Peptides against a protein of PDB entry 6IDX. Designs and how they scored, part 321

Target 1, 380 residues: chain A of PDB entry 6IDX
Amino acid sequence: KELAKLSADVTFATEFINMDGIIVLTRLVESGTKLLSHYSEMLAFTLTAFLELMDHGIVSWDMVSITFIKQIAGYVSQPMVDVSILQRSLAILESMVLNSQSLYQKIAEEITVGQLISHLQVSNQEIQTYAIALINALFLKAPEDKRQDMANAFAQKHLRSIILNHVIRGNRPIKTEMAHQLYVLQVLTFNLLEERMMTKMDPNDQAQRDIIFELRRIAFDAESDPSNAPGSGTEKRKAMYTKDYKMLGFTNHINPAMDFTQTPPGMLALDNMLYLAKVHQDTYIRIVLENSSREDKHECPFGRSAIELTKMLCEILQVGELPNEGRNDYHPMFFTHDRAFEELFGICIQLLNKTWKEMRATAEDFNKVMQVVREQITRA

## One batch from the design tools (peptide; made by RFdiffusion4, then SolubleMPNN)

Design b2_p28_6_s1 (from b2_p28_6, 14 letters changed)
Fold by OpenDDE base, seed 1:
Structure b2_p28_6_s1 (fold): chain B 380 residues (1-380), chain A 28 residues (1-28)
Amino acid sequence: as target 1 above (380 residues)
Amino acid sequence: SLRRKRFMNAISEEERKRAKEIEELFKK
């Protein structure tokens, strides 16, 4: 207890470290000697002292043994561990992950997201916060190739559900630190969209063009057999498609693929449009047909609007930016839907279409409508 | 908090890493 208190002092920490004090603490943890009277209390203070000593940055985190990591991971994985030990163990693991890539690799092998999710099902918000913080640390330090897998995993869907039910919809107010961790998780998840946001469409890639054609098919030929792959259409068919692409509100009616060559939002806009068309088909068809049937100059160009809205949402959500320490604002919708960005797009495109009608906008008013929509989204 | 400090350091490290990756992509 006194050691834990004194470990906060840099002078004491320096002297204690010089006396191999950290090594003694690590060995104490490694020994797992449960035979000592007050073992749990002693261990809790040992872990506190260890963390406080390491927080001085005098000793590298890489000094810890694999046995130590396994013991700490064991305290997180065991169901009947003292809450005080669990909390400190989660904090130590978080610190190890954040401070060392080599420790990240070792910890990622010893702990599953599923084990951490179990700590979210408790009523203790501090434990919940430390568990999410460790998940966020693992997510942040994960290689890019593994981040998407982590997000798509069943564990992530379960994580979302557990967070929604046990944290957000809990009977307790969300503390600032929990709100920050939820914000971080949101940012790290939305940053997975960066690749698609920065992916240019290749106008010569037929497979990518077929997606645009599928948008046309869903809008205008909803009852047509999907087996009619767009073969090289005759000039009449090309002219027909040009009309349809105009009705869809693309800027380039001849080659709509050109509208997706700008990054941001690149292919992410097409992903959103396709998601809307497939998941919310009735909404998509309604929006397209409502504007395509207008003979007045008040048609809302869906294609252009979808692209610019996707870009705007990326800006508002700061896609590609790392989480900020000072922020704790999270979108509840992130935890209600697996594809929260696409669902947000679907809500916002309806808002845009509504706002366009209410303003009696023309193509000349496009930027003004987008500004009003931005204000509406940021105030909600 | 100490946790925030650790987080901030990790973010700063990741920012530096991403910046280098971007620079390497532009050098190719």
Scores: peptide ipSAE 0.265, ipTM 0.782, DockQ to the pose 0.301
Fold by OpenDDE base, seed 2:
Formats: sequence, structure tokens, C-alpha cells
Structure b2_p28_6_s1 (fold): chain B 380 residues (1-380), chain A 28 residues (1-28)
Amino acid sequence: as target 1 above (380 residues)
Amino acid sequence: SLRRKRFMNAISEEERKRAKEIEELFKK
């Protein structure tokens, strides 16, 4: 107990480390000897002292043995562990993951996100915070090939649901540290959109062009009996499609694929449009048809609006930026929807369309509308 | 907190890593 307190002092820590004291602490953990009187209390103080000593940065985290890692991981994986030991073990694992890529690899083999989810189902917000922090550490340090797997684990309805039900909708106010960890999780998850945001459409890729054609089909042909596909010649079809792409509000009515060559938002805008068209089809059709039937120059260009809104959302959410320590703002929708970004887009595109109507905007007012919408989104 | 300090260090290291990866991509 006294050692744990004194370990916070740099002078004491230096002297204790010089006396090989930290090695003694690691060996105590490695031994796993449960036979000592007050073992749990002694172990809790040992882990505290170890963590405080290591936090001085005098000793490399790579000094820890695989046996030590397995013991600490064991304390996290055991269902009946003392809360004080669990908390310190989570903190040690977080520290190991953050400080060493080698330790990350070893820990990622010993612990699953599923095991950490169990620690989110407790009433202790501190344990929940340490569990999310370890998840975030694992996510942050994951190599690119494993980031998607981690992302999929977060996108898993289960983890999201557990966080929503046990953390966000818990009976206790969210503390600043928990809010920060939720923010970090949100940022790390939205950063997975960066690849799509920076992917240019290839105007020659037929599969990508077929998605644009599908947007047209959903908007204009969804109620048309497939039998009335006008057998009109290839040129008449091109002219017809040009009109349809104009009504959809694309900037390039001849080749809408060109509108998605700008990065950001690249293909992410097309993904959002397709999601809206498939998942919220009635909303999509309404927005498109309300604007396509207008001859008064007050039509809201859906295609252009969707692209610029996607870009704006990426800017607001800081897609591609690493988490900032000083921030604790998270969007509840991130935890309520599997495809939270696309759902946010769907809400914001309706807001944009409404704002456009209220402002009686024309194409010349486009940037003003976008600015008003930005202010509305950022104040919400 | 020590926790925040560790997090900041990890973020700073990851930023440096990503910056190097980007620089290497632009050098090709």
C-alpha cells in the first residue's frame, strides 16, 4: 500500500527501479501464488505500484514477460475476479497496447473484444470506462488488415447495443472520461470511411455506373411496369438518361460518374445515395420527384446536394483525423444505428431539402443553403 | 492524468506513423 503511493513519486520510482524493485513486482504477478494471506489486496497494490512505476517511462514496457501478459489477461478473462484487480489489469493492458506494438500483438492473441464486452455489462462505470479504453487502444493499434475486423466487431449490433443499453442509457450520468472513450470509439469507427471518402469513381467502371443507373431506376422506374421499358434506340436512351440525370440533380448530366471523381467525398457520396435509395426509398423518391417536377428554378439538385453534404459531414465528423484528448462529444446515433453515418446523411439530406424550400433557394444560393445547413447540424 | 498522457503519446506516435506512410506514398 505504501509502495503503491510512493511509486507515484519520480524520485522514489527511480530508486526503486534501480534496486530491481519492478522485477520483484513482475515476478509476484508471474508466480500466480494465491496462497498468501490477503492475496487480492496485495495483488491490487502490486499492480498499482507496477503501473505507477511504468508510467514514469524509465523502464520499457517490452521488459514484461509473456507469462506476465498471460496473468494480466487471465485476470481480465476470469469471471470472478476482484474488481480492484480487474480495474488495474484493464489499465495495465491498455498501457501495454498503447506503448508497444509487440505487446499489442501478444495481447490481441490472448484477449478478444467479446471478453471485454462482458465488462461493459456491469454497473461500475469505471470498469466500463477501462474496458472501452482497452477496446479503443486495441482498435487504434490494430494493423490495417485487422482494423476492419475490429470495426466489424464495433459495428456488431451486439457491442453497440451493449454500450447503448448499459453505458449511454445507464442509470448514472456519463462521466467525462467515459464520454471521451465514447468519442474515441466514434472517431476510430468513422475513420474507416476514409478509404471510401478518398476513392475516386472510375467513369469507365461499368459496375459503378450501374449504381448510378440504379439510382435513376429507383427514382423514375420504380412505379413503371418493366414492360414499358421503351425499346427506343441507343441515342434516344442516352437523351432520356441525360434528362433523368438532370432531374436527379447531377452536375454532369451526360456522365454523372464524373461528379464522383472529386475526393473527398468520392465514392462515399455514392454509397450514401444508394443507402438512402434502398433503405429509405420513400424518402429518396419523394426528395427526387419533388425537385424533378419543379419548373420554377427552385429545384434542389439532389445529386450535387448529396455529394456536398457527404463532404460536409466528413468535415464535421473529422473523418480521417485521429481522436483528440480534449474532446468528449459523441453522437448518440452512432450507437443507435448500424450504419450511423448513412443514417445521419439521410436525416441531414432531408434537413437540406427542407432548408432549401424554406429559403426559396435557387442554384445560385447553393453555398448559402449549405452554410445554413452546416450551422443547423453543428448546433444540434 | 497518466492515462491521458499515455493516450496522447499513443496518438502522437500513430500520427507520426501515418504521416510517414503518407510521405512514402507520395514519394512513389
Scores: peptide ipSAE 0.261, ipTM 0.780, DockQ to the pose 0.294
Fold by OpenDDE base, seed 5:
Structure b2_p28_6_s1 (fold): chain B 380 residues (1-380), chain A 28 residues (1-28)
Amino acid sequence: as target 1 above (380 residues)
Amino acid sequence: SLRRKRFMNAISEEERKRAKEIEELFKK
């Protein structure tokens, strides 16, 4: 206990480290000797002292043994561990992951996100915070292939629903540190959209053109079976489609694929449009038809608006940027929907369409409408 | 907090890593 307190002092820490004090602490953890009176209390103080000493940055985290890692991971994975030990173990694992790529690899083999989810289902917000912090550390340090897997695990209803139900809708106010961890998790998850955001559409890719054609079909031929998509249409059909693409509000009415060659938002805009059209078909059709029936120059160009809105949302959410230490602002909707970005897009495109009507906007007012919508989104 | 310091250091490391990856992509 006294050691844990004194370990916060850099002078004491330096002297203690010079006496191989950290090695002694690590060996105490490695030994797992439960036969000592007050073992749990002793271990909790040992872990506290270890963490405080290591936080001075005098000793490399790479000094820890595999046995030490396994013991710490064991305290996190085992049921009915003392809360004080669990908290410190989570903090140590977080620190190991953040400070060493080699330790990340070892820890990622010993601990699953599923095991950490169990620590979110408790009433102790400190434990919840440390569990999310460790998830965030693992997510931050994961290679690209594993990041997608972690994202998929988050997109899995389980982690999101648990955070929503046990953290956000918990009986306790969210502390600043928890809010920060939720923000970090949101940022790291939305950063997975970066690939799609930076993917240019190939106008020659038939599969991608078929998606644009499907958007047209859903809007104008809603009762038509997709199997009856006529093949290479005659020039009259091409002219008909050009009219449809104009009514959809694409900038390039002849080849709407060209509107998705700009990055950002690239293909991510098309993904959002397709999601809206399939998941919220009535909303999509309504928005398109309300504007396609207008001849008064007050039509809201859906295609252009969807692209620019997707870009704006990427900017607001800082897609591709690393999380900032000073921020703690998270969107509750991120935890309420499986496809939170696409759902946000669906809400915001309706807001845009409404705002366009209220402003009696024309194509010349496009940027003004977008600015008003930006202000509305950022204040919500 | 010590946690914030660790986080900040980790972010700075990842920024440096990403910067290197980008540089390597442009050298090819």
Scores: peptide ipSAE 0.270, ipTM 0.786, DockQ to the pose 0.295
Fold by OpenDDE base, seed 3:
Structure b2_p28_6_s1 (fold): chain B 380 residues (1-380), chain A 28 residues (1-28)
Amino acid sequence: as target 1 above (380 residues)
Amino acid sequence: SLRRKRFMNAISEEERKRAKEIEELFKK
């Protein structure tokens, strides 16, 4: 206990480390010797002292043995562990993952996300915070090939539902540290959109062009089988599509694929439009047809608006940027929906369409409308 | 806090890795 307090002092820590004190603490953990009276308290103070000493950055985290890692992982994976030991073990694992890629690899083999999820289903917000922090550390340090798998494991309705029900909707106010961890989880998850945000549409890719055609079909031919597009002559068909793409509000109504060649938002805008059209079909059709039937120059260009809104949302959410230590702002919608970004887009596109009407905007007012919508989104 | 310091160090290290990866991609 006294050692744990003194270990916070850098002068004491330096002297203790010079006397191989950290090695002694690691060996106490490695031995697993439960035979001592008050073993749990002794172990809790040992883990505290170890963490405080290592936090001075004098000793590399790579000094820890595989046996030590397995013991700490064991305290997290075993049921009915003392809460004080569990908390410190989660904090040590977080620190190991953050400070060493080699330790990350070893820990990722010893601990499953499922085991960490069990520590979210408790009333103790400190345990919940340390569990999410370890999840975030694992997510941050995961190689690119494994990040999507982790995101899919996190995208499992289960983790989000547990966080929503046990953390966000808990009977206790969310502390600043928990809010920060929820923010970090949100940022790391939205950063998976970066690839699509930076993917240019290939105007020559028929499969990508077929998605734009599907948007047209859903808006104007919702009852028609895509196979039964009337076999009208190639020229009449091209002229018809040009009119339809103009009504959809694309900037390039001759070749709307060109609107998706700019990155950001690239293909991510097309993904959002397709999601809206398929999942919220009535909303999509209403927005498109309401603007396509206007003859008063007050039509809201859906295609252009959807692209610029997607770009704006990426900027607001800082897609591609690493999380900042000073921020703790998270959106509850991230935990209520599996496709949170696309659902946010669907809400914001309706807000944009409403704001456009209220302002009686024309194409010349486009940037003014977007600025007002940005302010509305950032204040909500 | 010590936690904040660990987080900052991890972010800074990840930024340096990404910067190197980008630089290596442009050298090819």
Scores: peptide ipSAE 0.267, ipTM 0.783, DockQ to the pose 0.287

Design b2_p28_6_s2 (from b2_p28_6, 12 letters changed)
Fold by OpenDDE base, seed 4:
Structure b2_p28_6_s2 (fold): chain B 380 residues (1-380), chain A 28 residues (1-28)
Amino acid sequence: as target 1 above (380 residues)
Amino acid sequence: SLRRKRFMEAISEEERERAAKIKELFAE
């Protein structure tokens, strides 16, 4: 207990470390010897002293043994651990993950996000905060291939729903640190959109062109069986598609793929359009047909609007930017749906279409409409 | 906080450079 208090002092820490004191603390944890009276209290103070000593940055985190990691991970995975030990163990794991890629790899083998979810289902907001902080650390340090898996696990209705129900909708006010961790989790998750945002459409990629064709099919041929792949593209058929792509509001009516070559938002705009068309088909068809039936200069170009709105949402949400250490603001909507970005797009595209009508806008007013919509989104 | 500082320091230089480029693209 006294050691834990003194370990916060840099002078004491330096002297204690020079006497190999930190090695003694690690060995105490490694031994797992429950034979001592008040073992839990002693262990809690040992872990506190260890963390405080390591926080001085004098000793590399890579000095810890695999046995030490396994013991700490064991305290997090065991259901009947003292809250004081659990809290310190989560903090140590977070620090290990952040300070060492080699320790991250070892910890990622010992701990699953599923085990950390159990620590979110408690009434203790401090434990919840440390659990989310560890998830964020694991997410940050994960290789790109595993980040998507973690995001999918987050998108797995379970982690999101647990955070929503036990943290956000909890009977207690959210503390500043929890709000920061929720913000960080949001930033890290939205940054997964970066790849699609920065992916240019290849106009020669048939699979990508088929998505644009599917958007046309859903809008205009909703009752047509997809099995009627219209055969040989006669000039008449190309001309027909050009008209349809004009009605869809693409800038390039001949080759709509060219509208998706600008990054940002690249292919992410097409993903949003396809999501809207498949998940909110009635809304999509309504928006497209309301504008496609207009022969006046007041048609809202859906395709162009969807692209620019996607770009705007990426900018507003700061997709691809680093988490800010001073920010604590998170969007509750991020936790309400698995596909929160696409759902936000679906809401905002309806808002844009409404605003366009209300303003009696023409193509010349496009930027003005977008500015009004931006203000509406940022005030919500 | 020390925690927040440590988290920010754990961000790779590659990610920092990528984020900087993206920020420039939105500023144009």
Scores: peptide ipSAE 0.505, ipTM 0.939, DockQ to the pose 0.838
Fold by OpenDDE base, seed 1:
Structure b2_p28_6_s2 (fold): chain B 380 residues (1-380), chain A 28 residues (1-28)
Amino acid sequence: as target 1 above (380 residues)
Amino acid sequence: SLRRKRFMEAISEEERERAAKIKELFAE
């Protein structure tokens, strides 16, 4: 206890470290010797002292053994561990992950997100906060290929629903630190959209063109079997498609693929359009057909609007930006759906279409409509 | 907080450079 208190002092810490005191603390953890009277209390103070000593930055985190890591991971994975030990163990793992790529690799082998989810189901918001903080640290330090897997695990109804039900909809107000960790989780997850946002459509890629053709099919031929390969169109079919692409509100009616060559939003706009068309088909068809049947120049160009709205949403959500250490604001909608960005797009495109009608807009008013929609989205 | 500082320090230079480029693209 006294050691844990004194370990906060840099002078004491320096002297204690010079006497190999931190090595003694690590060995105490490594031994796992539960035979001592008051072992849990002693261990809690040992872990506190260890954290305080390491926080001085005098000793590299790489000094810890694999046995130490396994013991700490064991405390996080064991169901009957004292809350004080659990909290400190989560904090140690977070610090290890953040400070060392080597330790990250070892910890990622010992701990699963599933094990951390159990610590979100508790009534203790501090434990919940440390669990999310460790998840965020693991997410940040994960290779890009593994980040998507982690996001998919987050998108798993289980983690999202647990955060929603036990943290956000909990009977207690969300503390500032928890709000920050939820914000960080949101930023890290939305940053996975960066790749698609920065991917240019290849106008010569037939597979990508087939997606645009599928948008056309869903809008105008909803009852027709997909069996007609889009590529075999006679010149008359190409002319027909040009009309359909105009009705869809693409800027390039001849080759709509050209509308997706600008990054941002690149292919992410096409992904949003396809998601809307498949998941919210009735809404998609209604928006497209309502605007395609107008001869009064008050048609809302869906394709152009979808692209610019996707870009706007990326900007508003700060896709590709770094987490800010001072921010605590998160979008609750992020935790309500697995495809939260695409669902937000679906809500916002309906808002845009409504706003366009209310303003009696023409193509010349496009930027003005987008500005009004931006204000509506940012105030909500 | 020390925690938040550690998190920010753990962000790679590559990620910082990408974020800077993206921020520039939205400012245009």
Scores: peptide ipSAE 0.502, ipTM 0.938, DockQ to the pose 0.837; fails the geometry check
Fold by OpenDDE base, seed 5:
Structure b2_p28_6_s2 (fold): chain B 380 residues (1-380), chain A 28 residues (1-28)
Amino acid sequence: as target 1 above (380 residues)
Amino acid sequence: SLRRKRFMEAISEEERERAAKIKELFAE
């Protein structure tokens, strides 16, 4: 107890470190010897002292043994651990992950997101905060190829719903640090959209063209009996598709794939459109058909609107930007849906279509409508 | 906080450069 208190002092810490004091503390953790009277209390103070000493930055985190890592990970993975030990163990793991890539690799092998999720289902907000902070640290330090897998694992484990129900909808106010960790989690998750946002459509890729054909099919063939004979010549089909792509509101009616060559938003816009068409088919069909039947120049170009809205949402959400250490603002919607970005797009495209009608906009008013919609989104 | 500082310091230079490029693309 006295050691833990004194370890906050840099002068004491320096002398204690010079006396190999940290090594002694690590060995105490490594030994796991429950034979000592007041073992749990002693361990809690040992972990406190260790963390306080390491926080001075005098000793590299790489000094810790694999046995130490396994013991700390064990305290986090075990269901019946003292709260004080658990909190300190989460903090130590976070620090290890952040300070050392080699320690990250070892910890990522020992700790699963599922184990950390269990620590979100508790009434202790500090434990919840450290659990999310550790998730964020693991997410940050993960290789790019593994980040998507982690995000998918979070969705599969209902991390979102657990955070929503146990943290956000908890019977207690969210502290500033928790709000910051939720913000960081949001930023890191939305940054996974960066790849798609920066991916240009290849106009020669048939698979990508088939997605555009699927958008057309869902909009126009879903209500039409399959009886329109497949046999009219390739040119008539091309002319028919050009009309359909105009009705879909693409800028390039001949080759809509060209509309997705601009990055941002690249293929992310097509992903949003396809998600809307498949998951919210009635909404998609309604938006397209309401505008396709209009010959009054007040048609809202869905394709163009979807692309520009996707770009706008990326800008508003700061997709690809770094987490800001001073920000604590998170979007509650991020925790209401697993596909939060696509769902946000679906809400915003309806808002855009409504705003377009209310403004009696024409194609010349497009930028004005987008500005109004931006203001509406940023105030919500 | 020390925690937040450590987190920010843990961001790779590659990620910083990528974020800077993206920010430039939205500023155009």
Scores: peptide ipSAE 0.509, ipTM 0.940, DockQ to the pose 0.836
Fold by OpenDDE base, seed 2:
Structure b2_p28_6_s2 (fold): chain B 380 residues (1-380), chain A 28 residues (1-28)
Amino acid sequence: as target 1 above (380 residues)
Amino acid sequence: SLRRKRFMEAISEEERERAAKIKELFAE
């Protein structure tokens, strides 16, 4: 107990480290000897002293043994651990992950996100905060391939729903630190959209062109079996589709693929359109047909609007930007839907279409409508 | 907080450069 208090002092820490004191603390953890009277209290103070000593940055985190890592991971994975030990163990793991890539690799082998989910289902907001902080640390330090896997595991209805139900909709006010960790998690997850946002469509890729054709099919041929759409666009078919692509509101009616060559938003805009067309088909068809039947110059160009809205949403959500250490603002909607960005797009495209009608806008008013929509989104 | 500092310090230079480029693209 006295050691844990004194370990916060840099002078004491330096002297204690020079006496190999930190090695003694690590060996106490490594021994795992539960036979001592007051073991849990002693261990809690040992872990506190260890953290305080390591926080001075005098000793490299790489000094810890694999046995030490396994013991700490064991305290996080075991269901019947003292809350004080669990909290310190989560904090140690977080610090190890953040300070050392080699320790990250070892920890990622010993701990799963699934094990950390159990610590979100508790009433203790401090434990929940440490668990999310560790998830965020693991997410940050993960290679890009593994980061997508973690996000897919996050998108698995379970982690999202647990955070929503046990953290956000909990009977307790969300503390500032928890709000920050939720914000960080949101930023890290939305940053996975960066690849699609920065991917240009290849106008010569037939598979990508077939997606645009599918958007046309869903809008105008909803009763037609996709199997009967002959993929080989003869010139006559290209001319026929030019009218349809105009009605869809693409800027390039001859080759709509050209509208997706700008990055941002690149292919992410096409992903949003396809999601809307497949998941919210009635909404998609309504928006397209309401504008395709108009000859009054008040048609809202869906294709152009969807692209510019996707870009705007990326900007508002700061897709690809780093988490800010001072921010605590998170969007609850991020935790209500598995595909929160696409769902937000679906809400905002309806808002845009409504705003366009209310303003009696023409193509010349496009930027003005987008400005009004931006203000509406940022105030909500 | 020390935690937040450690998190920010753990961000790679490559990720920082990528984020800076994206920020520039939206500022245009």
Scores: peptide ipSAE 0.507, ipTM 0.940, DockQ to the pose 0.796

